# Ledger of designs, part 97: peptides against a protein of PDB entry 4GMN

Target 1, 375 residues: chain A of PDB entry 4GMN
Amino acid sequence: RYANITLLALVTLASIGTDFQETLVKGNQGSRESPISAADEEWNGFDDADGDAMDVDQKSSSGEDQEEDYEEIDVKEDDEDDDDDSITSEMQADMERVVGADGTDDGDLEDLPTLRELIQTAVPQLIRLSNLPIDSDESLTIQSHALSALNNISWTISCLEFANGENANIHNAWYPTAKKIWRKTILPILEADSADLKLATQVTSLAWAVARVLHGETPTDGNPHRKFISLYHSSKQQAGGNSNSIEEPEDPFQGLGVKCIGVVGSLAHDPAPIEVNREVGVFLVTLLRQSNNVPPAEIVEALNQLFDIYGDEELACDKEVFWKDGFLKHLEEFLPKMRTLTKGIDKRTQPELRTRADEALLNLGRFVQYKKKHA

## One batch from the design tools (peptide; made by RFdiffusion4, then SolubleMPNN)

Design b2_p14_8_s1 (from b2_p14_8, 6 letters changed)
Fold by OpenDDE base, seed 5:
Structure b2_p14_8_s1 (fold): chain B 375 residues (1-375), chain A 14 residues (1-14)
Amino acid sequence: as target 1 above (375 residues)
Amino acid sequence: APLPVMTPPTVKVP
């Protein structure tokens, strides 16, 4: 009885996290329907507003555009009124406020009582439940559900914009809790060196969500980036030996390899120690060099992480790692391989993977051009 | 129902 109530509460907390994310994603899509006109805007890094547009006269070679008539499949959203009465009117009001709120600089969540209780009351209990001694199948189930609830909450919060002081109240309330999740849940599980790939996938997903908010301010104690790099390599070795294919997740971006790349990429952002940044940067560039044996989704994630880490030339990692270790040459040498890789993805069978690879290829071209201009 | 494990939102690179 107590176990079933605890599991139901953990499932409910994980559901609330999902519903909150879906609402945030829908709210943020409505504001982003500004058609990014495919103007060849030179990628000038993340923050450079003052880029003088050099008029590059690209001679239009007239290729005959075959108008492929894309029949817009009007997917009738069957509004199945799944009356999942799990969302209280107060929770919905908090979700609507978070989507529209100009953040205050204080860590006070007076205007967000449900989010406050989630961070201050629920998450500390989930951290406790994720650290229970595993002595039964019941304790293992409780740990897995607590990790899933922490994952969903942490991912939802990581979808908020925190740049330029946006959502600073939520950031300031979450930040100490995120560090506590890292130190009390993530590190102990990583140190236990469990051969359980399910547990490793759960903790790595949670670690990525937490590291997407903490970035280079993620606690570096015990060199967690090396543990995730080791986990990446170990996961590849296990897949090669036993024909018990852990069913590759139907979504290529849900793979343990992608999650490991996302964690270590996030850990390498400023103000990470230069040696942590270097070890991660070398790992990511090595994946590009070995791309013939790397899943396309892991290449896409590794590229995005490299752009985010090395996009700012004012950061110490640009001079001390990117230029010093000759990363530009490796990116330039990878560009023709990326074109071949992207063209090899079937748009019909893997539309998302193809779109993300086309974007990463475009960004790689722009990034290489940017870095050559700023050399 | 399987717990909806939140998929990492694909980071839209800005």
Scores: peptide ipSAE 0.042, ipTM 0.750, DockQ to the pose 0.382
Fold by OpenDDE base, seed 3:
Structure b2_p14_8_s1 (fold): chain B 375 residues (1-375), chain A 14 residues (1-14)
Amino acid sequence: as target 1 above (375 residues)
Amino acid sequence: APLPVMTPPTVKVP
């Protein structure tokens, strides 16, 4: 009884997270419709050529279609109360405020009561539930649902813009909680070195969402980047031994390999320790060298991470890693391979993968040209 | 159904 209520509450918290993400994605699309001034270019009317409509007298054959009197079975729609997993009006109002808020620096979230309760009340309980002793299938289920709820909350928050001091109040409220998720949920699970690929996928997804906000300020204690690199390699070794047992997700971007790349890429951003940046950068560049044996989605993610990490020439990692370790040469040598890889993706069967690969190829060409001008 | 695992939003390339 209590377990079922806890599971229901965890499912509801995870659903709320998904609906918020959809709302944020829709809201961020709407704000970029700058009114293209409709320049009233007078569309010169095409001349009405006098086409003689020949009256073809189609004879009405009166087919007597028998009205079969379907007795309206008054199926009482039992109003199954569709558990209105709808975003509450308070949650919608919080999202509209987040998209519109000139962020006051007050981390108190007074104007965002639902988000405040989510961060301050719900997340600390989810962290506790994710750390329960696993002694039963019920405790394992509770942990999995707590990780899913933390994942969805963390992903939703990671979709907010925090650059240039935007949403500073939310960032300041989330930042200590994100560090707590990292230290209390992610690190203990990674240190347990479980062969459970499902648990590894859940914790890696959560780690990516958290690291997308913390970036190089993610706690480096115990070298977590090396654990995720090891997990990447271990997942590939297991896939090679038993091709039938890894239900690779139908979505190529949901794979554990993509998630590992996303985590370590995010961990390598400034102000990460230069040796963490180097180890991650070498890992990512090594994937490009081995691209014949790497899934296309992982190559797309590895390229995007390399652009984000090394896009700024003012950062210490540009001189001390990118130029010093000769990454430009590897990107240039990879450019023709990326063209071949991208062209090999069928637009009909994998439209998203093809679009993201076409974008990553375009960016790789631009990035190589940029770095050659700034050499 | 398994809860939809959120993917990163498609980073709109500038």
Scores: peptide ipSAE 0.041, ipTM 0.747, DockQ to the pose 0.442
Fold by OpenDDE base, seed 2:
Structure b2_p14_8_s1 (fold): chain B 375 residues (1-375), chain A 14 residues (1-14)
Amino acid sequence: as target 1 above (375 residues)
Amino acid sequence: APLPVMTPPTVKVP
């Protein structure tokens, strides 16, 4: 009886996290109606530099009208009115405030009561439930559901913009809680070294969501980047040996390998220790060198992580790792392989993977060109 | 039913 009520509460908290993400993604799509013509922007690095509007001298080159017939993909909105009334009017109002907030307030969640209660009341209980002694299948189920709820909350928060002091109130409320999730939930599970790939996938997904907010400020205790690199390699060894249908997730980006790359990439950002950055950077560049045996989704993620880590030339890791360890040469040598890899992805069967690979290929070309100008 | 486990949104690299 108590177990069923606890499981229902954990299901509800995990659903709330999902509904929050969907609403944030819809809200952020509405605010992104500024067509970032991502096509023509030169890669200028990740300069946090004040928006001095570079006068883009629009040289009007009269390029010929190739009418690319944009087939209007009539996305039939199948109005599956699954009125899952799980979003309360208060949650929706909090979401609208988060999407519309100018981030100016002093870390107080007074105006975000539902989010406050999630962070301050629910998450500490989920951390407790994720740390229960595992003595039964019921305790394993409780842990898995607690991890799923923590994952969904952490992912939702990691989808908020925190650059330039945006959402600073939410960031300041979440940051100590994120560190607590890392130290109290993630590290103990990683240290228990269980052969449970399902649990490893859940904790790695949670670790990525947490590390996407904490970046290089993620606690370095016990060298967690090495544990995730080890987990990456262990997952590859197990997938090759057991024809046991661990159903490879139908989504290529849901694989444990992608999640491990996302975690270690996020952990390597400034102000991460240079040796952590180097070990991660070498791991990522090694994946590109071994790309013939690496899933395309892991290559896409490894590229994105390399761009995010080494996009700023003012960071110590640019000089001490990127240039010193000769990463530019490896990226340049990978460019023709990436073109072949991307062209090998069927647009019909794997449209998302193809789109992300096309984007990563474009960014790789720009990034290599940028780094060559700044050499 | 398995809980909907959120997965990284496509990080649109800007």
Scores: peptide ipSAE 0.042, ipTM 0.750, DockQ to the pose 0.397
Fold by OpenDDE base, seed 1:
Structure b2_p14_8_s1 (fold): chain B 375 residues (1-375), chain A 14 residues (1-14)
Amino acid sequence: as target 1 above (375 residues)
Amino acid sequence: APLPVMTPPTVKVP
């Protein structure tokens, strides 16, 4: 009885997190559609005058419309008000404010009461539930749902722009909570060394969402980047040996390998210790070198992470890792392989993967040219 | 249904 109520509440919190993401994604698309002022490029109409008037003789055949008396079957549309609006009007108003806010207000979450309650009230309970002793299938189910709810909330928040002091109020409220999720939920599960790949996938997804906000400020206690690199390698070894098809997720970007790359990439951003950055950078570059045995989605993610980590020449990691360890050479040598890989993806069967690979290939070309100019 | 696990948004690199 109590467990069913708890599970329902956890499902609801996870759904709310998903719906908030969709709202934020839609709103951020709308705000980036600032109308590109239609530059009035005077399309000088081509005057091509050759009006050969072919007289199509419209023979008006007056067909007698037989009024077939269609009996109006009064199908009572039972308006099943599928008002399964998982988003309350208050939650929607909070999301509209987050999407519409110029982000410059270092204010508290006074104007975002739902988000405040999610961060301050719900998340601390979810952290507690994710740390319950597993003594039953019910406790395992509660943990899984708590991790799912934390994942969706954390991902939603990670979709906000925090650059240049944007959404600073949300960032400031989330940051200590994100560190708490890391220390209280993520690290204990990673330290338990569970053979449960489902749990590992859930915690890695959550870790990525958290690390996308904390970046190099993510707690380095216990070298979590090495744990995720180890998990990456372990996941590859298990997929090769047991014909228990862990159903490869239908979405190639949902794979544990992609999630591991996303986590460690995020952990390696400034101000991460140079040693952490180096270990991650070497891992990512090694994936590119071994690309013949790496799923295309993992290559796309590894490239994006490399661009984000090493895009700024003013960062210590540019000089001390990127240039010092000769990463440019590896990226340049990978360009022709990436072109081949990208062209090998069928646009019809994997349109998203192809689009993201085409983008990553374009960015790789630009990045290599950028780095060559700044050498 | 399994709760939709949120994927990372495609971060458009600017």
Scores: peptide ipSAE 0.042, ipTM 0.750, DockQ to the pose 0.445

Design b2_p14_8_s2 (from b2_p14_8, 6 letters changed)
Fold by OpenDDE base, seed 1:
Parts: structure tokens; C-alpha cells; sequence
Structure b2_p14_8_s2 (fold): chain B 375 residues (1-375), chain A 14 residues (1-14)
């Protein structure tokens, strides 16, 4: 009984997290659809003159519309109350406020009661549940659901803009909780050195979501970037040997390799220690050099991470890592390979992968040109 | 069903 109620609550919290993301994505799409004023390019109408008016006398045959007496079959729509696990009106109102709010720097979530309860009440319980001793299949199921709920909440929050002091109230509320998730949930699972690739995938997904907010301020205790790099390599070695292929996720961007890249990339952002940045940067550049054996989705993620880490020339990592370790040369040498890789992706069978690869290719070209001008 | 794992947003480089 208690376990079933706990599992239901965990499923509900994880559902809420997904529905919130969908709402945020829709809201952020709506805000980015600032009307590009269609510049009315005055299409100067070509004065094509002389088309002879053929008077086609269409005789209006007044067809007598026979009023077919459609017997109103009173189909009682049985309102099957589809218990659509829909965002409550209060949750919807909170999400609309998050999407529409000019970021008040008041670290008070007074105007965001649902988000406040998620961060302050739900997440601490999820952290506790994710740390239960695994002594039964039931405890393993509880841990997995708690990790899923934490993942969805953390990803949703990571989709908010926090640049320039935007959503500072949410950031300030989330930041200590995110560090707690890292220290209490992520690190203990990573330290347990479990051969469970499912658990490793769940914790890595959560770690990415958390690290997308904490960036280089993510706790460096125990060198977590090296653990995720090790996990990346270990996952590649296991996939090559046993024909129990964990079914490659239908979505190439949901692979453990992509998630590992996303985590370590996020961990390497300023103000990460230069040595952490270097180790990650070398890992990412090495993937590009070995691209013939790397899934396209991992290449796309590795490129995006490299752009985000090294996009700012004022950062210490630009001089001390990017230029010093000669990353520009590797990116330039990779550019023709990326063109070939991107062209090899079938737009019909993998439209998302192709779109993201086309974008990453465009950005790679721009990034290489930018760095060459600022050399 | 496995809970949908949220997709990472595409970071647009400016």
C-alpha cells in the first residue's frame, strides 16, 4: 500500500515535470515568435496586360437542394472523463508567470506556489527516496521513479533563461537544491560503481539537467567529470561485446553517450577549474578526431558543448585551453568531416538528427571564422 | 510506460 502510493506520487511528479516542460517550450516558442515584421517586400506587381476575358456563361443551374432530413442521431457523447493528467489551472498559471515574468530579483517564490512546493517540499523527498538502500525490487523501482521525477523537474528548470538576471528568484531557489541533488543523489550513485547501465543512464540524465544550471559551479568533489568520461568509455566497450544490445533508444539524443557529453560539457563552463575545462575540452576534441566511430548525435552534442564552453574570448579557458592546446586547428580539420557526416544523415528517416547536425555544421563554420578573426 | 525522458533543448549559438 505505502509503496503503491509512493510510486503513484512519483509518477505524478514526473508527469508534472514533463507537462511543465511542454508548457515552457510552447511559451518560449511564443515569446521567440515576436512577429518578425513581414517586411512587406512590395512585390511590384508585374503589369501583365492583355488576357482576353473569355465570357464563360456559367449557367447557374439552380439545383434544388433537397433538404435531406438528417435525423439528428443523438449520439450521447459519453463524456469519458479522460482523466487527462493535465496541468492544474494553478500549475498553468505558475508556468505562464514563469514564461511571462520580467525577472524580479526577489528570491521569493511567493508568486510561484507550485514551483515553490516542487523545489522546497517534493525535491527533498525525492532526494531521500533516491538514496534508499536497495534491498528489494520495490526499493529499486522507488529509486528509479524518484530519479525520473528529479530528472524531469531538473530539466524543466534548466529550460528557463537565467542569463542577465532573468528568473533570478527561481535560480536562487533552485541553486542550493541543485547542489543538494548533486551531492546527495548523483555523487553517491556514481561512487557506488554499479554495473547497472539503466541506473547510470538515469543518474547521467539527472546530472546533465542539474549541471545545465550549475555549470562550472557544480561541486568538483571526487572529479565527477572523470567519472562521466569513464562512464562514456565503459558504455562504448560494453555495447561492442554483448549482443544484449540495450536497445539503442529510438531517439539518438537520449543515448548514454550524448548524456555523458552533455554533463561534462556543462561541468567545464566558467568558473570551472582550468584543469577540469582542459580535460573535458580534450575529451570533446578527441571525439571529433575519432568521429568515424562516434554516433552523429554525440558529435552534435560535443560541438554544441565546445561552442558554449569556448564562445567567450574573455574567459580564462579561451587563452589557457582553447588557444594553448590548439583546438581551432582540430575544429577546422573537422569541418569537412562534419559536412560529410551531416550529408550522410537521411532527412526522411532521421529529420531531427539531420536538422541538429545542419545547425551544428553552420555554427561550426561560424565559430571557426569567429576564432580566426580573433586570433 | 517508462516516463518520457525530457529531451535536452537545442542550444542555439547566437
Amino acid sequence: as target 1 above (375 residues)
Amino acid sequence: APLPVMKPPVVKVP
Scores: peptide ipSAE 0.035, ipTM 0.746, DockQ to the pose 0.556
Fold by OpenDDE base, seed 3:
Structure b2_p14_8_s2 (fold): chain B 375 residues (1-375), chain A 14 residues (1-14)
Amino acid sequence: as target 1 above (375 residues)
Amino acid sequence: APLPVMKPPVVKVP
């Protein structure tokens, strides 16, 4: 009884996190519709007038319409309004305020009561549930559901803009909680060195969501970037040995390899220690050099991470890693391989992978040109 | 069903 209620509450918290993401993604698409000034360029349509109405008189025959009187079985669709009212009107009003609010710098969520209760009350309980002793299949199920709820909440918060002091109140409230998730949930699971790839995938997804907000301010204690690089390599070795298809998720961007790249890329951002940045940068550039044996989705993610890490020339990592370790040459040598890789993706069977590869190829060309001008 | 795992946003390089 208590377990079923706990599981239902964890599923509900995880669903709320997904629905908020959809709302944020839709809201952030709407704000980028800069009014394209309809310059009314008068497209002078061509006048071609010639009107010959050929009267083709085709008369033909009377097929007898057998009205098969299908009795319309009035299946009362009981509109069970599945009031998937998972989003309370209060939660929706909190999200509309988050997207619209010039955040007051006070880390008080007074104006965001639902988000406050989520961060201050729910997340600490989820951290506790993720740290339960695993002594039964029930405790393992509770841990998995707690990790899923933490993942969805953390991902939703990571979709907010925090650049230029935007949403500073939410950032300031989330930041200590994100560090607590890292230290109390992520690190203990990574240190347990479990052969459970499902658990490893869940914790790596959560780690990516947390690291997308903390970036280089993510706690570097115990060199977690090396643990995720090790997990990347271990996941490739296990997939190669047993022809038991670990059901690679149908979505190529949901693979453990992509998630490991996303975590370590996020960990390498300024103000990360320069040696952490170097080890991650070398790992990412090495994936590009080995691209013949790397899934296209991992190449797309590795490129995006390299652009985000090394896009700013004012950062210490630009001089001390990017230029010093000769990354530009490796990116230039990879550009023709990326064109071949992208062209090899079937638009019909993998439209998303092809779109993201076309974008990453375009960005790689721009990034190489940018770095050559700033050399 | 497994809860939909969120995809990272597409980064546009300037």
Scores: peptide ipSAE 0.035, ipTM 0.747, DockQ to the pose 0.612
Fold by OpenDDE base, seed 4:
Structure b2_p14_8_s2 (fold): chain B 375 residues (1-375), chain A 14 residues (1-14)
Amino acid sequence: as target 1 above (375 residues)
Amino acid sequence: APLPVMKPPVVKVP
């Protein structure tokens, strides 16, 4: 009886986290001008939204390049209004306020009572449930559901913009809780050295969501980046040896390898220790060098993480790692391989993977050009 | 039902 009520509450908290993400994604789609219109903007780094567009009036001559009629794939927004009657009008009003906040509301979480209760009341209980002694299949189930609820909440919060002081109230409320999730839930599970790849995947997904907000301010105690790099390598060794298909998730971006890359990439951002940044940067560049044996989704994630980590030339990691360890040369040498890899992805069978690979290829070209200009 | 596990958001390319 108690366990069933606890499991139902955990399912409900995980659903609220998912529904909130869907609302945030829908709200953010309206602000995404097509990445094609920004093709003429010089890439000036990752964080500089305020970069004065230098009007480079390059009169390049009229080459009659054929307009290949890109059929506008009318992505039918199937408005599956899944009217999940589980969202209260108060929860919806909090979600709408978070999505509609144009960064001007210095409002305390007083104006976000549902989000406040989620962070201050629910998450501390989920952390407690994720740390229960595992003595039964019931306790293992409770832990798994608590981790899933923490994952969904943490991912949802990580979809908010926090750059340039946006959502600072939510960031400030979440930040101590995110550090508590890291120290109380993530680290103890990583240290328990369990052969449970399901648990490892759950904790790594949660770790990525938490690290996407904490970045280089994620607690470095016990070198967690090395644990995730080790987990990456261990996951590859197990997949190669036992034909017991742990069914690789049908979604290439849900793989444990991608999640490990996302975690360690996020951990390597400023103000991460230069030694942590170097170890992660070398790991990521090594994946590009070994790309023939690396899943395309992991290459896409490794590239994105490299752009995010080394996009700012003012950061200590640019001089002390990127330039010092000769990363530009490795990225330049990888560019023709990335073109071949991307062209090898079938748009019909793997449309998401192809789109994200085309974007990562475009960004790799821009990033290499940027770094050559700033050399 | 299995708990919905959220996808990592697509990194917004700047």
Scores: peptide ipSAE 0.035, ipTM 0.744, DockQ to the pose 0.455
Fold by OpenDDE base, seed 5:
Structure b2_p14_8_s2 (fold): chain B 375 residues (1-375), chain A 14 residues (1-14)
Amino acid sequence: as target 1 above (375 residues)
Amino acid sequence: APLPVMKPPVVKVP
């Protein structure tokens, strides 16, 4: 009885985290309807607010406009009114406030009572439940559900904008809790060296969500980047030997390999130690060099992480790693391979993977041009 | 129901 109530509460907390994410994603998509006009806007890095628009008069030769009739797939929103009354009116009001809030720099969540209780009351209990001694199938189930709830909460918070002091109140409230999740939940599970790939996938997903907020300020104790790189390699070795292939998740971006790349990429951001950055950067560039044996989704994630890590030329990692270790050459040599890889993805069967690969290919071209100009 | 596994948000490409 108590176990079932605990499991129901953990499922409810995990659902709340998902619904909150979906609302934040929908709210952010409404602002993205600015068609990025296919103008050759040179990618100027992350921070260039003041770049003078040089009119590059590129005479585009008239290629014949084949009007590909984009059949607007009328996604009938089947309004299955699944009245999952899981979202309280107070939670909905907090979600609306978070999407609209110009956050004060104080870690005070007075105006966000549900989010406050989630961070201050629920998450510390979930951390405790994720660290229970595993002595029964019931304790294993509780741990898995606690990790899922922590994952969903952490991912939801990681969807908030924290750049330029946005949502600083939420950031400041979350930051110590995120470090606690890392030290109390993630590190102990990674150190236990469990052969359980389900548990490894859960903890890696949680680690990515946490590291997307903490970046290079993620605790470096015990070199966690090496543990995730090792987990990446171990996951590939196991897939090659036993016909019990864990069914590759239907979503190619939910794979353990993608999650490992996302974690280590996030860990390598400034102010990460240069040696951590180098080990991650070399790992990511090595995936591109070995791209014939790497799933396309992992290549897309590895590219995005490389752009995010090395997009700023003012960072110490640009000079000490990117230029010093000759990463530009490897990226330039990868361009024709990326074009072939992207063209090999069927738009009909894998539309999301194709779109994200087309974007990553475009960005790779821009990034290589940018780095050549700033050499 | 299986717990909804949150999709990693698409990295905002600048």
Scores: peptide ipSAE 0.035, ipTM 0.743, DockQ to the pose 0.447

